# Designs tried in a protein design run: peptides against a protein of PDB entry 6KZJ. Part 16

Target 1, 71 residues: chain A of PDB entry 6KZJ
Amino acid sequence: SPDLLSEVSEMKQDLIKMTAILTTDVSDKAGSIKVKELVKAAEEEPGEPFEIVERVKEDLEKVNEILRSGT

## One batch from the design tools (peptide; made by RFdiffusion4, then SolubleMPNN)

Design b2_p29_3_s1
Fold by OpenDDE base, seed 1:
Structure b2_p29_3_s1 (fold): chain B 71 residues (1-71), chain A 29 residues (1-29)
Amino acid sequence: as target 1 above (71 residues)
Amino acid sequence: SPREEALELVMETLKRVLALEKKLKEEAE
């Protein structure tokens, strides 16, 4: 689905921006992002794409909660 | 720290999103 692909691409950009904000030094775990390398190392998630998207949204909510509450 | 925990979760989520995007693009081919 092109609409689903657009949504996933937007989520990707949000995550890249968050990574850049949270990284303060090149010695940090995410000092540099190599997209093609991450894609190659990534394994396929089980389930339908829309189900995976919902799981990703839940993880994004967890990230926001950690940053907001400090826990 | 909370910042480090958040960064680790963001990186792991990004990895999964990149894999999903690749899958969706391949399905469109």
Scores: peptide ipSAE 0.619, ipTM 0.912, DockQ to the pose 0.619
Fold by OpenDDE base, seed 3:
Structure b2_p29_3_s1 (fold): chain B 71 residues (1-71), chain A 29 residues (1-29)
Amino acid sequence: as target 1 above (71 residues)
Amino acid sequence: SPREEALELVMETLKRVLALEKKLKEEAE
């Protein structure tokens, strides 16, 4: 689905921005994202794309909870 | 730290999103 692909692309962009915000030390490896390397290392997630998106959204909520509550 | 924990989770989530994007592009071929 082109609509789903667009949504996933936006999520990717948001995650990259979050990485930049959370990275404070210039020596942090996370500060230098190698997209090609991550794609190569990434294993295909099981399930339908919409199911994977829901899991991603759950993880994003966990991130927000950590940052909001400090734990 | 909470910040580092959040960063690790973001990085792992990004990895999964990249894999998903690849999957969607392949399915569109």
Scores: peptide ipSAE 0.618, ipTM 0.912, DockQ to the pose 0.645
Fold by OpenDDE base, seed 4:
Structure b2_p29_3_s1 (fold): chain B 71 residues (1-71), chain A 29 residues (1-29)
Amino acid sequence: as target 1 above (71 residues)
Amino acid sequence: SPREEALELVMETLKRVLALEKKLKEEAE
């Protein structure tokens, strides 16, 4: 689905931006994102793409909760 | 720290999203 691909691409960009914001040290390896290596290391999650997107959204909410509450 | 925890979660989520995007692109081709 092109709409789903667009949504996923937007989520990707948001996550990249969050990584940059959370990385303060230039020597921090987390700040140097190697897309090829991340994709290679990723295990395919079972389920329909829409279902996976919903799980990702839940994880993003968890990230936001951590940052807002500081806990 | 909470910041480190958030960063780890972001990185793991990004990895999953990248894999999903790749699959969706391949499906569209």
Scores: peptide ipSAE 0.617, ipTM 0.913, DockQ to the pose 0.618
Fold by OpenDDE base, seed 2:
Structure b2_p29_3_s1 (fold): chain B 71 residues (1-71), chain A 29 residues (1-29)
Amino acid sequence: as target 1 above (71 residues)
Amino acid sequence: SPREEALELVMETLKRVLALEKKLKEEAE
């Protein structure tokens, strides 16, 4: 649905911003994102799009926990 | 380090999100 696509696009933008914040070393290639290559390298995840989004949200929460607690 | 762990998780999550976005765009066409 367009609502889900909009939500996913927003999550993508947030993740790109987080990548920029977390990248500090100039030699780190993490800041140089090749969208085409990342999409090609991604294995198709099982489940309906909504279910995949929920898993992504769980991973984002894990990221937040790491950054807040340092663990 | 925690920062490196967070970065790795972010990059992996971004990869999956990009694939999902592509799938959703294709379905919308």
Scores: peptide ipSAE 0.618, ipTM 0.912, DockQ to the pose 0.635

Design b2_p29_3_s2
Fold by OpenDDE base, seed 3:
Structure b2_p29_3_s2 (fold): chain B 71 residues (1-71), chain A 29 residues (1-29)
Amino acid sequence: as target 1 above (71 residues)
Amino acid sequence: SPREEALKLVMETLKRVEALEKKLKELAE
């Protein structure tokens, strides 16, 4: 779906911006993040694209909650 | 820290979204 692709592309851009903001004060911790594991999880994620998008939205809500409440 | 955990989650989500975007582009071919 071209509409879904557009939505996913916008989400990607938002996540890139969030990453840039969050790395400002925790950049020294970036080396401890296992990128290999993150990539593996991404490639192996099951489900239809729209289902994956919904799970991504759930995780984005978790991010927002952490940043809002500190927990 | 909470902010560090948020960063890790964002980075993981970014990789997932990039993989999804690639799959969607392939489906459109």
Scores: peptide ipSAE 0.645, ipTM 0.925, DockQ to the pose 0.568
Fold by OpenDDE base, seed 4:
Structure b2_p29_3_s2 (fold): chain B 71 residues (1-71), chain A 29 residues (1-29)
Amino acid sequence: as target 1 above (71 residues)
Amino acid sequence: SPREEALKLVMETLKRVEALEKKLKELAE
């Protein structure tokens, strides 16, 4: 739906901003990440769009927890 | 490091969101 697409687009923009912030002090560590593996995982994501969105939200909460607790 | 792990997770999530956005745009056509 258009509403779901808008939500996903906003999430994308937030993630882009987060990436920029996190890469400022990690130098070239981003280059060591296996991008090919990440792309394959994205293309093979199972489930309906709304189910994928919920799993993405869970992972965003994990990001916040790591940054807050240091673990 | 925790920040490095967070970066990995963010980058993975970004790729997943980009793929999902592409699928949704195609469905809306």
Scores: peptide ipSAE 0.644, ipTM 0.925, DockQ to the pose 0.561
Fold by OpenDDE base, seed 1:
Structure b2_p29_3_s2 (fold): chain B 71 residues (1-71), chain A 29 residues (1-29)
Amino acid sequence: as target 1 above (71 residues)
Amino acid sequence: SPREEALKLVMETLKRVEALEKKLKELAE
């Protein structure tokens, strides 16, 4: 679906911006994170694209909660 | 720290979204 692709692309851009901001806030911790494990998890994620999008939205909510509440 | 956990979660989510975007683009080809 082109509409779904557009939504996913927008989410990607938001996450890139968040990563940049958080990286500056936590020094060089981003460099110590094992990207290969993150990639593996991404490729193995089951479900239809729309289901994965919903899970991603849930995780984004978790991120916002951590940053807002500190927990 | 909470900020470190948030960063890890964001980076993980970014990789998931990138993989999904790739799949969707391939389906459109």
Scores: peptide ipSAE 0.646, ipTM 0.925, DockQ to the pose 0.570
Fold by OpenDDE base, seed 2:
Structure b2_p29_3_s2 (fold): chain B 71 residues (1-71), chain A 29 residues (1-29)
Amino acid sequence: as target 1 above (71 residues)
Amino acid sequence: SPREEALKLVMETLKRVEALEKKLKELAE
């Protein structure tokens, strides 16, 4: 679906911006994160595209909660 | 720290979204 693709592309752009902001604020913490594990998680993601998008939105809410509450 | 955990989650989510975007682009071709 082109509509779903556009939504996913916008989410990607938002995440890139969030990454840039957070890396600037937390110093050199990104370098200590295991990239291979992040890639594995992406490749192992089950479900239809729409279902994956819903799970991604849930994780974005978790990010927002952490940044708002500090927990 | 909470901010570090947020960064980890964002980076993981970004990889997942990139993989999904790739799949969707391939399906659209």
Scores: peptide ipSAE 0.647, ipTM 0.926, DockQ to the pose 0.558

Design b2_p29_3_s3
Fold by OpenDDE base, seed 1:
Structure b2_p29_3_s3 (fold): chain B 71 residues (1-71), chain A 29 residues (1-29)
Amino acid sequence: as target 1 above (71 residues)
Amino acid sequence: SPREEALKLVMETLKRVLALEKKLKELAE
C-alpha cells in the first residue's frame, strides 16, 4: 500500500529528527545515525507488519511519556 | 538519564520502523 508506506516513511523521518535533537554530544553512542547499519539489524525483527506497528506505537508512547514527564 | 533512555527507545523504534518499511516493500502493496 503506497499510503501505508508513506505513513511509515514519515514516521521514520520523525524518528531520525528526534534522534538528532536528543544527541547533543558527538561522544554519545548514538551520536550519529547509520541507516544502512540499522537496516541490516532490522532483518532480524520478527512479526507481521501489523504486529510491528503495535510495538512501534507502544514505544512511541513510552518515548513521549519520558520526554513529557522527565521520568 | 531520561534523555538517554528516550534516545535508546527512539533508536530501537527506528530499527523496528525500518524493518516494517522493508516488509511492506517486499509485500509490494
Scores: peptide ipSAE 0.610, ipTM 0.907, DockQ to the pose 0.811; fails the geometry check
Fold by OpenDDE base, seed 3:
Structure b2_p29_3_s3 (fold): chain B 71 residues (1-71), chain A 29 residues (1-29)
Amino acid sequence: as target 1 above (71 residues)
Amino acid sequence: SPREEALKLVMETLKRVLALEKKLKELAE
């Protein structure tokens, strides 16, 4: 679905922006995004699209909790 | 730190989103 692909693309862009916000130390390499490398690693991600979406939702919930509570 | 943990989760989520995008394209839908 082109609509779903567009939504996923926007989600991708939002996550990239979040990495920039969370990476404040120039020596912090954890936020250094190598899309090519991530794409390669993504090929190993198991499961159907709906299963991956559920994992995404779970992780985003955890991110939101950490940023809201500080823990 | 909480910030670093959040960053790790964001990076992992980004990887999964990229996987999702690839799978959707391969389904040709």
Scores: peptide ipSAE 0.608, ipTM 0.906, DockQ to the pose 0.825; fails the geometry check
Fold by OpenDDE base, seed 2:
Structure b2_p29_3_s3 (fold): chain B 71 residues (1-71), chain A 29 residues (1-29)
Amino acid sequence: as target 1 above (71 residues)
Amino acid sequence: SPREEALKLVMETLKRVLALEKKLKELAE
């Protein structure tokens, strides 16, 4: 579905922006985005699309909780 | 720190989103 692909693309862009915001120390390499390497790692992600979506939702819920509460 | 934990989760989520995008593109072929 082109609509679903568009939504996923937008989500990807938002996550990249969040990475930039959360990376504040130039010496902190953990936030450095290497798309090529992430794409390779993504090949190992198991499950059907709907299962991956559920995992993404769970992670985003955790991220939101940390950013909102500071814990 | 909370910031570092959030960053780790964002990176993991990004990896999964990339996987999702690839799978959806393959299904659309």
Scores: peptide ipSAE 0.609, ipTM 0.907, DockQ to the pose 0.865
Fold by OpenDDE base, seed 4:
Structure b2_p29_3_s3 (fold): chain B 71 residues (1-71), chain A 29 residues (1-29)
Amino acid sequence: as target 1 above (71 residues)
Amino acid sequence: SPREEALKLVMETLKRVLALEKKLKELAE
């Protein structure tokens, strides 16, 4: 649905912003986003959309925990 | 470091979100 696609696109953009925030050195190749490579790797992600959503929620929970607690 | 770990998780999450987006587009919903 268009609403779901919009929500997913917002998540995508937010995550891109987070990567920029978490990257401290512009010369840090490890922190640099290569969308082409990620898109290619995304082809290997198994499962139905609802399953992927749940995995994303779990990942975000972990990210939030680290950023909130510093550990 | 925690920051590096967070970055790794964000990158992995982004990959999954990209996969989700593509699957949704392919479903034409």
Scores: peptide ipSAE 0.608, ipTM 0.908, DockQ to the pose 0.821

Design b2_p29_3_s4
Fold by OpenDDE base, seed 1:
Structure b2_p29_3_s4 (fold): chain B 71 residues (1-71), chain A 29 residues (1-29)
Amino acid sequence: as target 1 above (71 residues)
Amino acid sequence: SPREEALKLVMETLKRVEALEKKLKELAA
């Protein structure tokens, strides 16, 4: 749906910003990550779009917890 | 480190979101 697409696009923008911040903060470790494998995993993720969105939200919360608590 | 783990998770999640966005755009086309 268009509403879901808008939500996903906003999430993408937030993640891009987070990536940029963390890359500079972590001495550009992003270059050491194998992007190809990440892409494959992303394309093979099962479930309806709305289900995937909910899983993504859960992982975003995990990111926030790591950055806030250091664990 | 925790920051490195966060970076990896963010990058992985970004790829998942990009793939999902692509699928949704294709469905709308």
Scores: peptide ipSAE 0.648, ipTM 0.924, DockQ to the pose 0.577
Fold by OpenDDE base, seed 4:
Structure b2_p29_3_s4 (fold): chain B 71 residues (1-71), chain A 29 residues (1-29)
Amino acid sequence: as target 1 above (71 residues)
Amino acid sequence: SPREEALKLVMETLKRVEALEKKLKELAA
């Protein structure tokens, strides 16, 4: 779906911005994160694209909660 | 720290979204 692809692309851009902001706030912690493990989880994620999007949105809400409350 | 955990979660989510975007582009091709 072209509409879904557009939505996913926008989500990616938002996450890139968030990563940049959090990286500066958390010093050089981003460099210590195991990238290969992150990639593995991404490649192995099951489900239809629309289902994955919904799960991603849930995780983004978790991020927002942490950033708002510090917990 | 919470901010560090948030960063990890964002980075993981970014990789997931990148993988999904790649799959969608491949389906469209």
Scores: peptide ipSAE 0.648, ipTM 0.924, DockQ to the pose 0.569
Fold by OpenDDE base, seed 3:
Structure b2_p29_3_s4 (fold): chain B 71 residues (1-71), chain A 29 residues (1-29)
Amino acid sequence: as target 1 above (71 residues)
Amino acid sequence: SPREEALKLVMETLKRVEALEKKLKELAA
């Protein structure tokens, strides 16, 4: 779906911005995170694209909660 | 720390979104 692809592309850009902001906030710790594990999780994720997007939104809510509450 | 955990989650989510974008482009091609 072209509309879904557009939505996913916009989410990607938002996540890139969030990564940059959080990296500076936590003293550039991004380099110590295991990329191999992150890539594997991404490629092995089951479900249709819409279902994956919904799970991504759930995790983004978790991020927002951590940043808002500190826990 | 909570903020570091948030960073890890964002980075993981970014990789997932990139993989999804690639799959969607392949489906459209």
Scores: peptide ipSAE 0.647, ipTM 0.924, DockQ to the pose 0.572
Fold by OpenDDE base, seed 2:
Structure b2_p29_3_s4 (fold): chain B 71 residues (1-71), chain A 29 residues (1-29)
Amino acid sequence: as target 1 above (71 residues)
Amino acid sequence: SPREEALKLVMETLKRVEALEKKLKELAA
């Protein structure tokens, strides 16, 4: 749906900003990450769009937890 | 480090979201 697309687009924008912030704050580790594996995992993710969004939100919460707790 | 792990997770999630956005745009076209 258009509303879901808008939500996903906003999530993308937030993640882009987070990536930029973390990259500048960390020892430039972004270059050592294998993009090929990330792309493959993304394209093969099963489930309906709304289900994928829920999983993404769970991972965003994990990111927040790591940054808050250091674990 | 925790911050490095967070960065990895963010980058992975970004790729997933980009793939999803592409699929949704194709469905809407």
Scores: peptide ipSAE 0.648, ipTM 0.924, DockQ to the pose 0.569

Design b2_p29_4_s2
Fold by OpenDDE base, seed 5:
Structure b2_p29_4_s2 (fold): chain B 71 residues (1-71), chain A 29 residues (1-29)
Amino acid sequence: as target 1 above (71 residues)
Amino acid sequence: SAAAREEALKLVMETLRRVEALEKKLKEL
């Protein structure tokens, strides 16, 4: 759906920004992701798209907790 | 700490990979 796709696109953009910030704070570890790996991830990720999105949101919360408590 | 930020970076990059794959899947539906 357009609404879910929009939400996913926004999450992607936020993750890209976070990657850039964290890379500058640590080291240049942000490499290019190969298409093969992206396709593999899509096929291996279980559940409906909305369930995957909720799991991603949980992972983002974990990131936030690491950054808040670890710094 | 640097170690905490490295852990966060790894998680972010893995999550980004999943999100990009999901986005592609959604566009193909």
Scores: peptide ipSAE 0.546, ipTM 0.909, DockQ to the pose 0.607
Fold by OpenDDE base, seed 1:
Structure b2_p29_4_s2 (fold): chain B 71 residues (1-71), chain A 29 residues (1-29)
Amino acid sequence: as target 1 above (71 residues)
Amino acid sequence: SAAAREEALKLVMETLRRVEALEKKLKEL
């Protein structure tokens, strides 16, 4: 749905920003995103879109916790 | 810590991969 796509696009943009910040703060290990790898992921990700979104949100929270606490 | 930041970077990149995959699926629906 358009609403779900918008939410996902916002999450993507946040992750890109976080990657950029962490790449400058840490050694340049992020490198360039490989398109082929992203395509592979698209074919292999299991579950309904809403289920995947919930998993992504959970992972984002884990990232935020690490960055906030330093642990 | 540097270790924590590196772990966070790893998780961010992996999550980004999943989000890109999901976005592609949604655009194709």
Scores: peptide ipSAE 0.547, ipTM 0.909, DockQ to the pose 0.731
Fold by OpenDDE base, seed 3:
Structure b2_p29_4_s2 (fold): chain B 71 residues (1-71), chain A 29 residues (1-29)
Amino acid sequence: as target 1 above (71 residues)
Amino acid sequence: SAAAREEALKLVMETLRRVEALEKKLKEL
């Protein structure tokens, strides 16, 4: 679906922006994150695209709460 | 806190990989 692809692409861009903000703040920790876990998440994520998007939205909300609170 | 921001970074990076994989799947349809 072109509409779903567009939505997913926008979410990707938001995540890239968040990554840039967070890496500048905690750059010493960014290199310690396991790439293997990231690959696993990409290949083995179960569920239909809509279900995956909903989980992504939940995680984004958690990130937003951390960023807003500053704690 | 610094720990909270580290967790947020991990979550964002993991989520980004999921989104990239999803985008690839959608392009293959």
Scores: peptide ipSAE 0.545, ipTM 0.909, DockQ to the pose 0.539; fails the geometry check
Fold by OpenDDE base, seed 2:
Structure b2_p29_4_s2 (fold): chain B 71 residues (1-71), chain A 29 residues (1-29)
Amino acid sequence: as target 1 above (71 residues)
Amino acid sequence: SAAAREEALKLVMETLRRVEALEKKLKEL
């Protein structure tokens, strides 16, 4: 749905911002994903959109916990 | 800690990969 696509696009934008921030704090790490990897991931990602969204939200919560801890 | 930030970066990048895959899937529906 358009609403789900908008939500996913917002999550993507947030992740891009987090990547940019974290790459300034971590040396010798890349903040980019290769196009080839993205294409492969898109083809192989299993499950219906709702199931994938739930997995993404779980991962985002893990990221937030790490970042909020400040460690 | 530096280790925690590194773990966060790995998780963010993997999650971004999945989100890109999902976005592509949704645009094709």
Scores: peptide ipSAE 0.552, ipTM 0.909, DockQ to the pose 0.755; fails the geometry check

Design b2_p29_4_s3
Fold by OpenDDE base, seed 5:
Structure b2_p29_4_s3 (fold): chain B 71 residues (1-71), chain A 29 residues (1-29)
Amino acid sequence: as target 1 above (71 residues)
Amino acid sequence: SAEAREEALKLVMETLKRVLALEKKLKEL
């Protein structure tokens, strides 16, 4: 579904932006390098799309908890 | 804290990996 793909793409972009915000070293390419590695690692992610979606939701909840606490 | 920020970054990266996997799987259906 093109609509679903668009939604996933937006989610991807938001996470990339979050990565940039959370990275303290703005001159370091470590983030970019790690993203490249993630592309390769993504090939091995197990599960059907609906299972992955649930894991993503769980991960985002954890991220939100950390960011909201700010500690 | 710096530790919390690092943990958040780690989780964001892991989430991004899964999103990339999801995107690829959707494109291959």
Scores: peptide ipSAE 0.586, ipTM 0.903, DockQ to the pose 0.811
Fold by OpenDDE base, seed 4:
Structure b2_p29_4_s3 (fold): chain B 71 residues (1-71), chain A 29 residues (1-29)
Amino acid sequence: as target 1 above (71 residues)
Amino acid sequence: SAEAREEALKLVMETLKRVLALEKKLKEL
Protein backbone atom coordinates (compact mmCIF):
# COMPACT_ATOMS: atom_id res chain seq x y z
CA SER B 1 0.00 0.00 0.00
CA PRO B 2 1.37 3.39 -0.97
CA ASP B 3 -0.25 4.95 2.08
CA LEU B 4 1.52 2.52 4.41
CA LEU B 5 4.82 3.03 2.60
CA SER B 6 4.47 6.79 2.96
CA GLU B 7 3.77 6.51 6.66
CA VAL B 8 6.71 4.17 7.24
CA SER B 9 8.98 6.37 5.15
CA GLU B 10 8.08 9.36 7.29
CA MET B 11 8.78 7.37 10.45
CA LYS B 12 12.17 6.45 9.03
CA GLN B 13 13.04 10.06 8.29
CA ASP B 14 11.96 11.19 11.74
CA LEU B 15 14.14 8.55 13.39
CA ILE B 16 17.12 9.50 11.25
CA LYS B 17 16.66 13.11 12.33
CA MET B 18 16.45 12.03 15.95
CA THR B 19 19.69 10.11 15.51
CA ALA B 20 21.40 13.25 14.25
CA ILE B 21 20.10 15.26 17.20
CA LEU B 22 21.04 12.69 19.84
CA THR B 23 24.48 11.70 18.56
CA THR B 24 27.46 13.28 20.28
CA ASP B 25 30.06 11.89 17.89
CA VAL B 26 32.38 14.55 16.51
CA SER B 27 32.63 12.90 13.10
CA ASP B 28 30.45 14.42 10.39
CA LYS B 29 29.25 11.09 9.06
CA ALA B 30 28.77 9.15 12.29
CA GLY B 31 25.01 9.04 11.95
CA SER B 32 25.10 8.15 8.28
CA ILE B 33 27.55 5.30 8.88
CA LYS B 34 25.40 3.89 11.65
CA VAL B 35 22.30 4.02 9.45
CA LYS B 36 24.11 2.07 6.73
CA GLU B 37 24.85 -0.68 9.23
CA LEU B 38 21.23 -0.71 10.33
CA VAL B 39 20.10 -1.27 6.75
CA LYS B 40 22.14 -4.47 6.72
CA ALA B 41 20.89 -5.54 10.14
CA ALA B 42 17.28 -4.96 9.09
CA GLU B 43 17.51 -7.94 6.74
CA GLU B 44 17.35 -10.30 9.71
CA GLU B 45 14.37 -8.71 11.47
CA PRO B 46 11.76 -11.46 11.90
CA GLY B 47 8.01 -11.28 11.85
CA GLU B 48 5.10 -10.09 9.78
CA PRO B 49 4.63 -6.37 9.14
CA PHE B 50 1.84 -6.09 11.72
CA GLU B 51 4.09 -7.67 14.36
CA ILE B 52 6.94 -5.30 13.56
CA VAL B 53 4.58 -2.33 13.76
CA GLU B 54 3.63 -3.29 17.30
CA ARG B 55 7.29 -3.58 18.30
CA VAL B 56 8.00 -0.19 16.75
CA LYS B 57 5.16 1.39 18.70
CA GLU B 58 6.53 -0.04 21.93
CA ASP B 59 10.03 1.23 21.17
CA LEU B 60 8.78 4.70 20.28
CA GLU B 61 6.93 4.91 23.56
CA LYS B 62 10.14 4.11 25.42
CA VAL B 63 12.01 6.76 23.44
CA ASN B 64 9.33 9.33 24.17
CA GLU B 65 9.45 8.55 27.88
CA ILE B 66 13.19 9.18 28.00
CA LEU B 67 12.99 12.38 25.96
CA ARG B 68 10.16 13.82 28.04
CA SER B 69 11.66 13.03 31.43
CA GLY B 70 15.32 13.52 30.63
CA THR B 71 16.02 10.57 32.90
CA SER A 1 21.50 13.99 30.83
CA ALA A 2 24.24 12.38 28.79
CA GLU A 3 23.19 8.97 30.08
CA ALA A 4 19.57 9.48 29.12
CA ARG A 5 20.60 10.75 25.69
CA GLU A 6 22.75 7.69 25.10
CA GLU A 7 19.91 5.39 26.10
CA ALA A 8 17.52 7.25 23.84
CA LEU A 9 19.99 7.01 20.96
CA LYS A 10 20.30 3.26 21.46
CA LEU A 11 16.54 2.83 21.37
CA VAL A 12 16.19 5.09 18.34
CA MET A 13 18.74 2.98 16.48
CA GLU A 14 16.92 -0.24 17.34
CA THR A 15 13.61 1.27 16.32
CA LEU A 16 15.09 2.53 13.06
CA LYS A 17 16.36 -0.97 12.28
CA ARG A 18 12.84 -2.34 12.70
CA VAL A 19 11.33 0.45 10.62
CA LEU A 20 13.81 -0.28 7.83
CA ALA A 21 12.83 -3.93 7.99
CA LEU A 22 9.16 -2.98 7.88
CA GLU A 23 9.72 -0.76 4.86
CA LYS A 24 11.48 -3.57 3.01
CA LYS A 25 8.72 -6.05 3.82
CA LEU A 26 6.03 -3.65 2.64
CA LYS A 27 7.86 -3.08 -0.64
CA GLU A 28 7.89 -6.84 -1.19
CA LEU A 29 4.14 -7.34 -0.62
Scores: peptide ipSAE 0.586, ipTM 0.904, DockQ to the pose 0.813
Fold by OpenDDE base, seed 3:
Structure b2_p29_4_s3 (fold): chain B 71 residues (1-71), chain A 29 residues (1-29)
Amino acid sequence: as target 1 above (71 residues)
Amino acid sequence: SAEAREEALKLVMETLKRVLALEKKLKEL
């Protein structure tokens, strides 16, 4: 579905932005240098789309908690 | 804290990997 692909693309872009915000080393280009590696690693990610979505939701909840509390 | 930010960054990168996997799977359907 093109609508679903668009939604996933927006989520991807948001995560890339978060990577840039959370990177503290000015010389660290983690956001750009590791995306290529992530693309390859993504081919090994098991499960159906709905299973992957649940894992994403779990990780995002943890990220949000850390950002809110600093712990 | 720096430790909390590092943990958050690690989780974001892992989540991004999964989102990329999701995108690839959707394109193959």
Scores: peptide ipSAE 0.585, ipTM 0.903, DockQ to the pose 0.836
Fold by OpenDDE base, seed 2:
Structure b2_p29_4_s3 (fold): chain B 71 residues (1-71), chain A 29 residues (1-29)
Amino acid sequence: as target 1 above (71 residues)
Amino acid sequence: SAEAREEALKLVMETLKRVLALEKKLKEL
């Protein structure tokens, strides 16, 4: 679905922005390096799209709780 | 806290990996 693919692309971009915000290492560009590695590692992610979506939802819930705490 | 930010970053990276996998799988359908 083009709509679903667009939504996933937006989610990807948001997560990349979040890595830039959360990383404290601005000199070594650790975030960019790790993203490159993640592209390769993504090839090994098991499961059907709906299973991956459920894992993503679970992770985002945890991220949201941490960020909301502000500590 | 710094520890909380580090944990959040770890989870964001893991989520990003899964989103990249999802994107690839969707493009292959």
Scores: peptide ipSAE 0.587, ipTM 0.903, DockQ to the pose 0.796; fails the geometry check

Design b2_p29_4_s4
Fold by OpenDDE base, seed 4:
Structure b2_p29_4_s4 (fold): chain B 71 residues (1-71), chain A 29 residues (1-29)
Amino acid sequence: as target 1 above (71 residues)
Amino acid sequence: SEAAREEALKLVMETLKRVLALEKKLKEL
């Protein structure tokens, strides 16, 4: 579904931006090399799309909890 | 805190990996 792909693509871009904000790497390619490695690692992610979505939602909730703490 | 930032970064990376996997699976459906 193009609608689902668009939503997932937007999630991807948001997470990449968050990576750039959170990283302390001073290199010009901060986060970029890590993303490339994640693309490779993604090949082994098990489960159906609906199962992965649930895991993503859980992870995002954890991230949000940390970010909202402000500490 | 620095510890919280590092933990958040770790979780973001793990989440991104799963999102990339999801994107690939959707493209293959």
Scores: peptide ipSAE 0.599, ipTM 0.907, DockQ to the pose 0.796; fails the geometry check
Fold by OpenDDE base, seed 5:
Structure b2_p29_4_s4 (fold): chain B 71 residues (1-71), chain A 29 residues (1-29)
Amino acid sequence: as target 1 above (71 residues)
Amino acid sequence: SEAAREEALKLVMETLKRVLALEKKLKEL
């Protein structure tokens, strides 16, 4: 579904932006390098799309909890 | 805190990995 792919793409972009915000070293390519590694690692992610979606939701909940605390 | 920021970054990266996997799987269906 193109609509679903668009939604996933937006989610991806938001996470990339979050990565940039959380990374203090703005001059280093470490973030970019790690993202490249993630692309390779993503090939091995197990499960059907609906299972992955549930894991993503769980992860985002944890991220939100940390970000809300601001510590 | 710095520790919390690092943990958040780790989780964001893990989430991104899964999102990338999801995207790829959707494209291959």
Scores: peptide ipSAE 0.599, ipTM 0.907, DockQ to the pose 0.809; fails the geometry check
Fold by OpenDDE base, seed 3:
Structure b2_p29_4_s4 (fold): chain B 71 residues (1-71), chain A 29 residues (1-29)
Amino acid sequence: as target 1 above (71 residues)
Amino acid sequence: SEAAREEALKLVMETLKRVLALEKKLKEL
């Protein structure tokens, strides 16, 4: 579905922005290099889309908690 | 804290990997 792909693409872009904010590496290319590695690693991710979505939700909840509390 | 930021970054990177996997799977359907 093109609508679902668009939603996933927006989520991807938001996560890339978060990576840039949280990264301590001074290299301008660090983010792009890591993303390239993740693209390859993504081919090994098991499970159906709905299973992956649940894992994503779990991790995002943890990220949000850390960012809110700072601890 | 620095430790909290590093943990958040790790989770963001893992989440991004899964989102990329999701995108690939959707394109293959």
Scores: peptide ipSAE 0.598, ipTM 0.906, DockQ to the pose 0.818
Fold by OpenDDE base, seed 2:
Structure b2_p29_4_s4 (fold): chain B 71 residues (1-71), chain A 29 residues (1-29)
Amino acid sequence: as target 1 above (71 residues)
Amino acid sequence: SEAAREEALKLVMETLKRVLALEKKLKEL
């Protein structure tokens, strides 16, 4: 679905922005380096799309809780 | 806290990996 693919692309971009916000290593481009590695590692992610979506939802819930706490 | 920030970053990276996997799988359908 083009709509679902667009939504996933937006989610990807948001997560990349979050890595830039959360990382304190601005000199070594640590975020960019890790993203490159993640592209390769993504090839090994098991499961059907709906299973991956559920894992993503679970992780985002945890991220949201941490960020809301602000500690 | 710094510990919380590091944990958040870890989870964001893991989530990003899964999103990249999802994107690839969707493009292959």
Scores: peptide ipSAE 0.600, ipTM 0.907, DockQ to the pose 0.799; fails the geometry check

